# Peptides against a protein of PDB entry 5ONS, part 144

Target 1, 181 residues: chain A of PDB entry 5ONS
Amino acid sequence: MFKKFDEKENVSNCIQLKTSVIKGIKNQLIEQFPGIEPWLNQIMPKKDPVKIVRCHEHIEILTVNGELLFFRQREGPFYPTLRLLHKYPFILPHQQVDKGAIKFVLSGANIMCPGLTSPGAKLYPAAVDTIVAIMAEGKQHALCVGVMKMSAEDIEKVNKGIGIENIHYLNDGLWHMKTYK

## One batch from the design tools (peptide; made by RFdiffusion4, then SolubleMPNN)

Design b2_p26_4_s3 (from b2_p26_4, 13 letters changed)
Fold by OpenDDE base, seed 2:
Structure b2_p26_4_s3 (fold): chain B 181 residues (1-181), chain A 26 residues (1-26)
Amino acid sequence: as target 1 above (181 residues)
Amino acid sequence: DKALEELDEEMAPFEKEIEEALKKAE
């Protein structure tokens, strides 16, 4: 989603959200990420304005105090930014790729099934379309936010093709935004 | 494992950035 993304080229505008919209978004976030509810007031304090950075290709980035928190495309599901995920690693279920997959993940490539089934990888139960944090063998922090394109069960059985779609990864355009006020 | 060492070197800047950011955050 952000492989060719550049803040200067791909940001259209930034708007401050109305209270009603914020409430709706918070509810959506809780529905998507039930474990975030106790932390949501810390992540999005009521006293702080919530803004949406509107980008090309219908990408929207939710920000508070300049921090990039979540993003979505075409009003689809919200994804946490890696920066937020690093602070709250429990927001997403994890999958672990082997060391050989790391280079490809960091190039924006989708995660292939063998990278999730090979020694060094750890595949956890997950349904199709589940948003997941991509961990890596020997690494502490998530490298990527992805979406299961196959269930964990099917990844193990088929073990061929795209297991997880790469949505947001370290060193992509979103990562380089850092903050936006 | 040379490949792992090279990977660690490649990831080091990111890990450092993440760690620094986390230290600054409450």
Scores: peptide ipSAE 0.307, ipTM 0.799, DockQ to the pose 0.097
Fold by OpenDDE base, seed 1:
Structure b2_p26_4_s3 (fold): chain B 181 residues (1-181), chain A 26 residues (1-26)
Amino acid sequence: as target 1 above (181 residues)
Amino acid sequence: DKALEELDEEMAPFEKEIEEALKKAE
């Protein structure tokens, strides 16, 4: 989603959200990520304005105090930014790739099944379309936010093709935004 | 942003390690 993204070229505008809209978004976030509920007041304090950075290709980035928290495209599901995920690793279920897959993930490549079934990888139960954090063998922090294109069961069984779609990864355009006020 | 700065500092060793690994793979 952000492979060719540049803040100066792809950001259109920024708007401050109304209270009612914020409430709706918070409810959506809780629905998508139930474990985030106790933390939402910390992540999105009531006293702080919530803004949406509108980008090209119908991308919207939710921000508070300049921190990039979540993003979505075409009013689809919200994804946490890696920066938020690093602070709150439990927001997403995890999948782990082996060391050899890291370079491909960081190039924006989708994650092929063998990278999730090889020694050093860890594949956990997950359904198709589940948003997941991509971890790497021996690494503490998530390298990527992805979407399961196959179930974990099918990845293991078929072990061929795209297992997880790469949505947001370290050093992509969103990562380099860092903040937006 | 103080929180971001702290995270960046925490990630620096990790990021450097990844960059070195990528450089090695070239």
Scores: peptide ipSAE 0.195, ipTM 0.685, DockQ to the pose 0.043
Fold by OpenDDE base, seed 3:
Structure b2_p26_4_s3 (fold): chain B 181 residues (1-181), chain A 26 residues (1-26)
Amino acid sequence: as target 1 above (181 residues)
Amino acid sequence: DKALEELDEEMAPFEKEIEEALKKAE
């Protein structure tokens, strides 16, 4: 989503959200990520304005005090930014890729099934379309936010093709954006 | 081992940035 993203070229505008809209978004976030509810007031304090950074290709980034929190495309599901995920790693279920897959993930490549079933990888139960944090062996922080294109069960059985779609990864355009006020 | 070293080198700048950000946020 952000492989060719540049803040200067791909950001269209930024709008401040009304209270009612913020409430709706918070409800959506709780629905998607139930575990975030106790932390939502910390992540999105009531006293702080919530903004949407509108980008090309129908991308929207939710921000508070310049911090990039979540993003979505075409009003689809919200994804946490890696920066938020690093602060709250429990927001997403995890999958771990083998060390050989890391360089490809960091280039924006989708995660192939063998990278999730080989030694060093850890594949946890997850349904198709689940948004997941991609972890790496020996690393504490997520490398990527992805979407299961196959269930964990099917990844193990088929072990061929794209297991997880790479949505947001370290060193992509969103990562380099850092903040937006 | 070589692969791990390459990974560490590649991840080091990000890990540093992440740790600094997390420390600041506390």
Scores: peptide ipSAE 0.314, ipTM 0.807, DockQ to the pose 0.101
Fold by OpenDDE base, seed 5:
Structure b2_p26_4_s3 (fold): chain B 181 residues (1-181), chain A 26 residues (1-26)
Amino acid sequence: as target 1 above (181 residues)
Amino acid sequence: DKALEELDEEMAPFEKEIEEALKKAE
């Protein structure tokens, strides 16, 4: 989603949200990520304005105090940014790739099944379309945010093709954006 | 493991950046 994203070229505008809209978004986030509920007042304090940065390709980024928190495309599900995920690693369920997959993930490549089934990888139960944090053996912080394109069960059985779609990864355009006020 | 060492070197800048950001958030 952000492989060739550039803040200067791909951001269209920024709008400040009304209180009622913010409440709706918070409810959506709780629905997607139930475990985030106790933390939302910390992540999105009531006293702080919430903004949406509108980008090309129908991408929207939710921000508070310039911090990029979540993003979505075409009114789809919200994804946490890696920067938020690093602060709150529990927001997403995890999948772990082997060390050999790291360089490919960091190039924006989708995660192939063998990278999730090989020694050093850890594959946890997850249904298709589940948004997941991609970890790697020996690494503490998530390398990317992805979406299961196959169930964990099918990844293990079939063990070929795209297991997880790479949505947002370290060193992509969103990562480099850092802040937006 | 040379491959692991190379990957560690590649990831080091990001890990440093992440740790710095997390410290500021405390």
Scores: peptide ipSAE 0.315, ipTM 0.805, DockQ to the pose 0.097

Design b2_p26_4_s4 (from b2_p26_4, 12 letters changed)
Fold by OpenDDE base, seed 4:
Structure b2_p26_4_s4 (fold): chain B 181 residues (1-181), chain A 26 residues (1-26)
Amino acid sequence: as target 1 above (181 residues)
Amino acid sequence: DKVLEELEEEMAPDKEEIEKALKEAE
C-alpha cells in the first residue's frame, strides 16, 4: 500500500474530526481490536484533536498530535501503523516469518507460505482476512502489518503461494512519514 | 526514541541483505 508512497506526492489534505465522528471511530477500533479499549484514552486523549490525513488512492491516516495511529483504504478496516503497533504490540495477532524472509518483507513483498512454515517461523491460528502483525525470527518488533490471504490451516496444508499480503512494512512510505501536524 | 533505537539494533545484522533486496526490488 505504501511502497511508493511519499508524503509530498501522495497526501491530499488533512481534516480535523468532529467529536461525534471520533466517538464512532473509537467504537469501530474497539470492535476491531477489543484489547485496545483500556488504552484508547491514552492513545487518543479526549483533550487532543483527532485528524484524518487524506491521501491518494482513498487512503486515510488517523492522527493525534501529529502521531500516525491508524490507516484505512476505501473506508475499509483500520490498520495500526507500525509505530503504534510497536508501542502496543498486542493490538494485532502475530505471525512470525523466518530469518530468510525478512529481507523480502522489508522490500514490500507478500509473505509466502514457506516463510511461515519453515524452521524459525511461527504460524498461529488465524482466519482469512485477519489483520496480523508480522514478526520475524530473532526480532522483537513487528516488521510488517499484513492480512491473511490464506487461513493458517491452509498455509500449513498447501504451503505454496501468498500466505499473507504485505500492507505496511518497516521503511515504507508510511514509516518514513514520521509525523503529520 | 527507545523503540527506534532497539529496532535499528535489531535490523543491523540484516542491513546488507536488506539493502540488497531493496535494490533488487527497484
Scores: peptide ipSAE 0.113, ipTM 0.723, DockQ to the pose 0.069
Fold by OpenDDE base, seed 3:
Structure b2_p26_4_s4 (fold): chain B 181 residues (1-181), chain A 26 residues (1-26)
Amino acid sequence: as target 1 above (181 residues)
Amino acid sequence: DKVLEELEEEMAPDKEEIEKALKEAE
């Protein structure tokens, strides 16, 4: 989603959200990520304005105090940014790729099934379309936010093709954006 | 940011490979 993303070229505008819209978004976030509820007031304090940065390709980034928190495309589900995920790693279920897959993930490549079933990888139960944090062998911080294209069960059985779609990864355009006020 | 510092230290051994992969992805 952000492989060729540049803040200067791909950001269209920024709008401040009304209270009613913020409430709706918070409810959606709790629905998507139930574990975030106790932390939501810390992540999105009531006293702080919430903004949406509108980007090309129908991408929207939710921000508070310049911090990039979540993003979505075409008003689909929200994804946490890696920067938020690093602060709150429990927001997403995890999957772990082997060490050899790291360079491919960081190039924006989708995660292939063998990278999730090989020694050093850890595959946890997850349904198709689940948004997941991509961890890596020997690393403590998520490298990528992805979406299961196959269930964990099917990844193990088929062990061929794209297991997880790479949505946002370390050092992509969104990562380098850092903040937006 | 402490988390950022920890991440940078964690990824330091793979820095060259990361940079190479990024160039190849362009």
Scores: peptide ipSAE 0.116, ipTM 0.725, DockQ to the pose 0.071
Fold by OpenDDE base, seed 1:
Structure b2_p26_4_s4 (fold): chain B 181 residues (1-181), chain A 26 residues (1-26)
Amino acid sequence: as target 1 above (181 residues)
Amino acid sequence: DKVLEELEEEMAPDKEEIEKALKEAE
């Protein structure tokens, strides 16, 4: 989603959200990520304005105090930014790729099944379309936010093709955006 | 930024391979 993203070229505008809209978004976030509920007041304090950075290709980034928190495309599901995920690793279920897959993930490549079934990888139960944090063998921090294109069961069984779509990865355009006020 | 420092240290061993992969992906 952000492989060719540049803040100066791809950001259109920024709007401050109304209270009612913020409430709706918070409810949606809790629905998508139930474990985030106790932390939402810390992540999105009531006293702080919530903004949406509107980007090209129908991308919207939710921000508070300049911190990039979540993003979505075409009013689809929200994804946490890697920066938020690093602070709250539990927001997403995890999958772990082997060491050899790291360089490809960080180039924006989709994650192939063998990278999730090989020694050093860890594959956890997850349904198709589940948003997941991509961990890596020997690494503490998530490298990528992805979406399951196959169930964990099918990844293990078929072990061929794209297992997880790479949505947002370390050092992509969103990562380099860092903050937006 | 502590997290960023940790990430840099954590990824340092793979830096060359990562850079090569990024270059090849261009």
Scores: peptide ipSAE 0.113, ipTM 0.728, DockQ to the pose 0.069
Fold by OpenDDE base, seed 5:
Structure b2_p26_4_s4 (fold): chain B 181 residues (1-181), chain A 26 residues (1-26)
Amino acid sequence: as target 1 above (181 residues)
Amino acid sequence: DKVLEELEEEMAPDKEEIEKALKEAE
């Protein structure tokens, strides 16, 4: 989603949300990520305005005090940014790739099944379309936010093809955006 | 940023391979 993303070229505008809209978004976030509810007041304090940065390709980024928190495309599901995920790693279920897959993930490549079934990888139960944090062997921080394109069961059974779609990864265009006031 | 520092140290061993992969991916 952000492989060729550049803030100067791909951001269209920024709007400040009304209180009622913010409430609706918070409810959506709780629905998607139930475990985030106790933390939303910390992540999105009531006293702080919430903004949406509108980007090309129908991408929207939710921000508070310039911090990029969540993003979505075409009003689909919200994804946490890696920067938020690093602060709150429990927001997403995890999957772990082996060491050899790291360089490919960080180039924006989708995660192939062998990278999730090989020694050093850890594959946890997850259904198709589940948004997941991609961890890596020997690493403590998530490298990527992805979406399961196969169930964990099918990844193990079939063990070929794209297991997880790479949506947002470390050092991509969104990562380098850092903040937006 | 503490997290950024930790990430930099964590990814340091893979820096060369990452740069190579990024170059080949474009």
Scores: peptide ipSAE 0.108, ipTM 0.714, DockQ to the pose 0.069

Design b2_p26_5_s1 (from b2_p26_5, 14 letters changed)
Fold by OpenDDE base, seed 5:
Structure b2_p26_5_s1 (fold): chain B 181 residues (1-181), chain A 26 residues (1-26)
Amino acid sequence: as target 1 above (181 residues)
Amino acid sequence: SEEEEEKKIKEALEEAAKAAEDQQLP
């Protein structure tokens, strides 16, 4: 999603949200990520304005005090930014790729099944379309936010093709955006 | 601090990159 993203070229505008809209978004976030509920007041304090940065390709980024928290495309599900996920690693279920897959993940490539089934990888139960954090063997911070294109069971059985779609990764255009006020 | 966490992330990225250079995907 952000492989060729540049803040200067791809940001269209920024809007401040009304209280009612913020409430709706918070409810949606709790629905998508139930574990975030106790932390939501810390992540999105009531006293702080919430903004949406509108980007090309129908991408929207939710921000508070310039911090990029979540993003979505075409009013689909919200994804946490890696910056938020690094602070709150429990927001997403995890999958782990082997060391050999790291360079490809960091190039924006989709995660192939062998990178999830090989020694050093850890594949956890997950259904198709589940948003997941991609961890690396021996690393503490998520490398990528992805979406399961196959179930964990099918990844293991078929062991061929795209297992997880790469949505947002370290050093992509969104990562380099850092903040937006 | 936020700066310390950013440093850790950077270090993690650098380490990840190094690990990627040392191993090939099957």
Scores: peptide ipSAE 0.077, ipTM 0.632, DockQ to the pose 0.060
Fold by OpenDDE base, seed 4:
Structure b2_p26_5_s1 (fold): chain B 181 residues (1-181), chain A 26 residues (1-26)
Amino acid sequence: as target 1 above (181 residues)
Amino acid sequence: SEEEEEKKIKEALEEAAKAAEDQQLP
């Protein structure tokens, strides 16, 4: 989603959200990520304005105090930014790729099934379309936010093709966008 | 180059680690 993203070229505008819209977004975030509920007031304090940065290709980034928290495309589900996920690693269920897959993930490549079933990888139960944090063998912090294109069960059985779509990864255009005030 | 890519990966992970340390979860 952010392979060719540049803040100067791809940001269109920034809007401050109304209270009613913020409430709706918070409810949606809790529904998508139940584990975030106890932390949501810390992440999005009631006293602080919430903004949406509108980008090209119908990308929207949710921000508070200049911090990039979540993003979505075409009013689909929200994804946490890697920066938020690194602070709150429990927001997403995890999958782990092997060491050899790291360089490909960080080039923006989708994660193939063998990279999830090989030695050094760890595949956890997850349904298709689940948003997941991509961990890597020997690394502490998530490399990528992805979406399951197959269930974990099917990844193990078929073991061929795209297992997880790469949505946001370290050193992509969103990562380089550190803050937006 | 491969070396430049490895350097970028290392820098990104170090930045991530620093950010996580600056705001530790209770």
Scores: peptide ipSAE 0.150, ipTM 0.731, DockQ to the pose 0.651
Fold by OpenDDE base, seed 1:
Structure b2_p26_5_s1 (fold): chain B 181 residues (1-181), chain A 26 residues (1-26)
Amino acid sequence: as target 1 above (181 residues)
Amino acid sequence: SEEEEEKKIKEALEEAAKAAEDQQLP
């Protein structure tokens, strides 16, 4: 989503959200990420304005105090930014790729099934379309936010093709954006 | 602290970058 993303070229505008809209978004976030509920007041303090940065290709980034928290495309589901996920790693279920897959993940490539079933990888139960954090063997921080294109069960059984779609990865355009005020 | 979090993120990037560098492309 952000392979060729540049803040200067791809940001259109920024809007401050009304209280009612913020409430709706918070409810949606809790629905998508139940584990975030106890932390939501810390992530999105009531006293702080919530903004949406509108970008090209119908991308929207939710921000508080300049911190990039979540993003979505075409009013689809929210994804946490890697920066938020690094602070709150429990927001997403995890999948772990082997060492050999790391370079490809960091190039923006989708995660192939063998990279999730090989020695050094760890595949955890997850349904299709689940948003997941992509971890790597021996690393503590997520490399990527992805979406399951196959269930964990099917990845193990089929062990061929795209297991997880790469949505946001370390050193992509969103990562380099860092903050927006 | 915010500084500790920034450090962790930086370390994560460095670790990820190092891991990528150490990989031979097939």
Scores: peptide ipSAE 0.093, ipTM 0.637, DockQ to the pose 0.079
Fold by OpenDDE base, seed 3:
Parts: sequence; structure tokens; C-alpha cells
Structure b2_p26_5_s1 (fold): chain B 181 residues (1-181), chain A 26 residues (1-26)
Amino acid sequence: as target 1 above (181 residues)
Amino acid sequence: SEEEEEKKIKEALEEAAKAAEDQQLP
């Protein structure tokens, strides 16, 4: 989603959200990520305005005090930014790739099934379409936010094709955006 | 270069680690 993303070229505008819209978004976030509920007032304090940064390709980024928190495309599900996920690693279920897969993940490549079943990888139960944090062997911080294109069970059984779609990865255009005020 | 990319990755991960420490999650 952000492989060729540049803040200067791909941001269209920024709007401040009204209270009712913010409430709706918070409810949606809790529905998608139940574990975030106790932390949501810390992440999105009531006193702070919430903004949407609108980008090309129908991408929207939720921001508070310039911090990039969540993003979505075409009014689909929200994804946490890696910067938020690093602070709150429990927001997403995890999957782990081996050390050899790191360079490919960080190039924006989708994660193939063998990279999730190899020695050093750890595959945890997850349904298709689940948003997941991609971890790497020997690393504590997520390298990528992805979406399961197959269930964990099918990845193990079929062990061929795209297991997880790469949505946002460390050092992509969104990562380098850092803040927006 | 590959070395420069590895350095950038390391720095990014260190930045993330520092941010996590400052958050002081219970």
C-alpha cells in the first residue's frame, strides 16, 4: 500500500473530524481490535483533535497531535501503523517469519507460505482476512502489518502461494512520514 | 548499499524500542 508512497506527492488534504465521527471510529476500532479498548483514551485523548489525512488511492490516515495511528483504504478495515503497533504490540495477532524472509518483507513483498512454515518461522492460528503483525526470528518489534490471504491451517497444508499480503512495512513511505501536523 | 540498508533497519528498530520503553506499558 505504501511501497511508492511519498508524503509530498501522495497526500491530498487533511480534515479535522467532528466528535460524532470520532466516536464512531473509536467504536469501530474496538470492534476490530478488542484489546485496544483500555488504551484507546490514552491513544486518542478526548481533549485532542482527531484528523484524517487523505491520500491518493483512497487511503486515509488517522492522526492525533501529528502521530499517525491507523490507516484504511476505500473505507475498508483500519490497520494500525507500525509506529503505533510498536507501542502497543498486542493490538494484532502475530505471525513470525524466519531471518531469511526479513529482506523480502522489507522490500514490500508478500509473504509466501514456505516463509511461514520454515524453521525459525512461527505460524499461529488465524483465519483468512485477519490483520496480523509480522514478526521476525530474533526481533521483538513488528516488521510489517499484513493480511492473511489463507488461513493458518491452509498455509500449513497447501504450503504454496501467498500466505500473507504485505500492507505496511518498516521503512516504507508511511514509516518515513513519521508525523503529520 | 546493503550495509546502509541494514544500518537503517537497525536504527529504525532502535527507535521503535526506545518509543516502547518510553510508553511504559504495564
Scores: peptide ipSAE 0.076, ipTM 0.684, DockQ to the pose 0.537

Design b2_p26_5_s2 (from b2_p26_5, 15 letters changed)
Fold by OpenDDE base, seed 5:
Structure b2_p26_5_s2 (fold): chain B 181 residues (1-181), chain A 26 residues (1-26)
Amino acid sequence: as target 1 above (181 residues)
Amino acid sequence: SEEEEEEKIKKALEDAEKEAEDEQEE
């Protein structure tokens, strides 16, 4: 989603949200990520304005005090930014890739099934379309936010093709954006 | 601090990239 993204070229505008809209978004975030509820007031304090950064390709980024928190495309599901996920790693279920897959993940490539089944990888139960954090062996910070294109069961069984779609990865255009006020 | 966490993340990225490169060269 952000492989060729540049803040100067791809950001259209920024809008401050009304209180009612913020409440709706918070409810949606709790629905998508139930574990975030106790932390949501810390992530999105009531006293702080919430903004949406509108980008090309119908991408919207939710921000508070310039911090990029969540993003979505075409009013689809919200994804946490890696920066938020690094602070709150429990927001998403995890999958772990092998060492050999790391370079490809960091280039924005989709994650192939062998990278999830090989030694050093750890594949946890997950359904198709589940948003997941991609981890690497021995690393504490997620390398990527992805979407399961196959179930964990099918990845193990078939072990061919794209297992997880790469949505947002370390050092992509969204990562480089860092902040927006 | 936020700066310290950012530095940890950068280091993690650099380490991950280096490890991936080393594994690819083997």
Scores: peptide ipSAE 0.061, ipTM 0.655, DockQ to the pose 0.058
Fold by OpenDDE base, seed 1:
Structure b2_p26_5_s2 (fold): chain B 181 residues (1-181), chain A 26 residues (1-26)
Amino acid sequence: as target 1 above (181 residues)
Amino acid sequence: SEEEEEEKIKKALEDAEKEAEDEQEE
């Protein structure tokens, strides 16, 4: 989603959200990520304005105090930014790729099934369309936010093709954006 | 601290990149 993203070229505008809209978004976030509920007031303090950075290709980034928290495309599901996920690693279920897959993940490539079934990888139960954090062997911070394109069961069984779609990865355009005030 | 967390993230990226390079050279 952010492979060719540049803040200067791809940001259109920024709007401050009304309280009612913020409430709706918070409810959606809790629905998508139940584990975030106890932390949501810390992540999105009531006293702080919530903004949406509108980007090209119908991308919206939710921000508080300049921190990029979540993003979505075409009013679809919210994804946490890697920066938020690094602070709150429990927001997403994890999948772990092997060392050999790291270079491909960091190039924005989709995660192939062998990278999830090989030695050093760890594949956890997950349904299709589940948003997941992509970890790597020996790493503490997520390298990527992805979406399951196959169930974990099918990844193990078929063991070929795209297992997880790469949505947001370290050193992509969103990562480099860092903050927006 | 925020600085410590940023440093951890930076290190994670650097480590990931290094591992990617090492695997490419093998």
Scores: peptide ipSAE 0.175, ipTM 0.675, DockQ to the pose 0.068
Fold by OpenDDE base, seed 2:
Structure b2_p26_5_s2 (fold): chain B 181 residues (1-181), chain A 26 residues (1-26)
Amino acid sequence: as target 1 above (181 residues)
Amino acid sequence: SEEEEEEKIKKALEDAEKEAEDEQEE
């Protein structure tokens, strides 16, 4: 989503959200990520304005105090930014790729099934369309936010093709935005 | 601090990339 993304070229505008819209978004976030509920007031304090950075390709980024928290495309599901996920690693279920897959993940490539079933990888139960954090063996921080294109069960059985779509990865255009006020 | 966290993440990325490159060369 952000492989060719540049803040200067791809940001269209920034709007401050109304309280009713913020409430709706918070409810959606809790629905998508139940584990975030106790932390949501810390992540999005009631006293702080919530902004949407509107980008090209119908990308919207939720920001609070300049921090990029979540993003979505075409009013689809919200994804946490890697920066937020690094602070709150429990927001997403994890999948672990082998060391050999790291370079490809960091280039924006989709995660192929063998990279999730090979030695050094760890595949955890997850349904299709589940948003997941992509971890690497021996690494503490997520390398990527992805979406399961196959269930964990099917990844193991089929072991061919795209297991997880790469949505946002370390050192992509979103990562380099850092902050937006 | 946020700066220290960012530095740790950057280092983790660099280390991950290096390890991945080393394994591809084997």
Scores: peptide ipSAE 0.122, ipTM 0.645, DockQ to the pose 0.058
Fold by OpenDDE base, seed 4:
Structure b2_p26_5_s2 (fold): chain B 181 residues (1-181), chain A 26 residues (1-26)
Amino acid sequence: as target 1 above (181 residues)
Amino acid sequence: SEEEEEEKIKKALEDAEKEAEDEQEE
């Protein structure tokens, strides 16, 4: 999603959200990420304005005090930014890729099934379309935010093709967008 | 602190990049 993303070229505008819209978004975030509920007031304090940065290709980034928190495309589900996920790693369920997959993940490539079933990888139960944090062997912080394209069960059984779609990864265009005020 | 967390993130990125480079040399 952000492989060719540049803040100067791909940001269209920024809008401040109304209280009612913020409430709706918070409820959606809790529904998508139940583990975030106790932390949501810290992440999105009531007194702080919430903004949406509108980007090309129907991408929207949710921000508070210039911090990039979540993003979505075409009014789909929200994804946490890697920067937020690094602070709150429990927001997403995890999947772990092997060492050999790291270079491909960091190039924006989708995660192939063998990279999730090989020695050094860890595959946890997850349904199709689940948003997941992609971990790597020996790494503490997520390398990528992805979406399950197959269930964990099917990844193990079929073991061919794209297991997880790469949505946002370390050193992509969104990662380089540190703040937006 | 926020600064400490940013340093951890930077380190994580650097470590990830280094491992990616090491795997290309093997």
Scores: peptide ipSAE 0.101, ipTM 0.638, DockQ to the pose 0.068

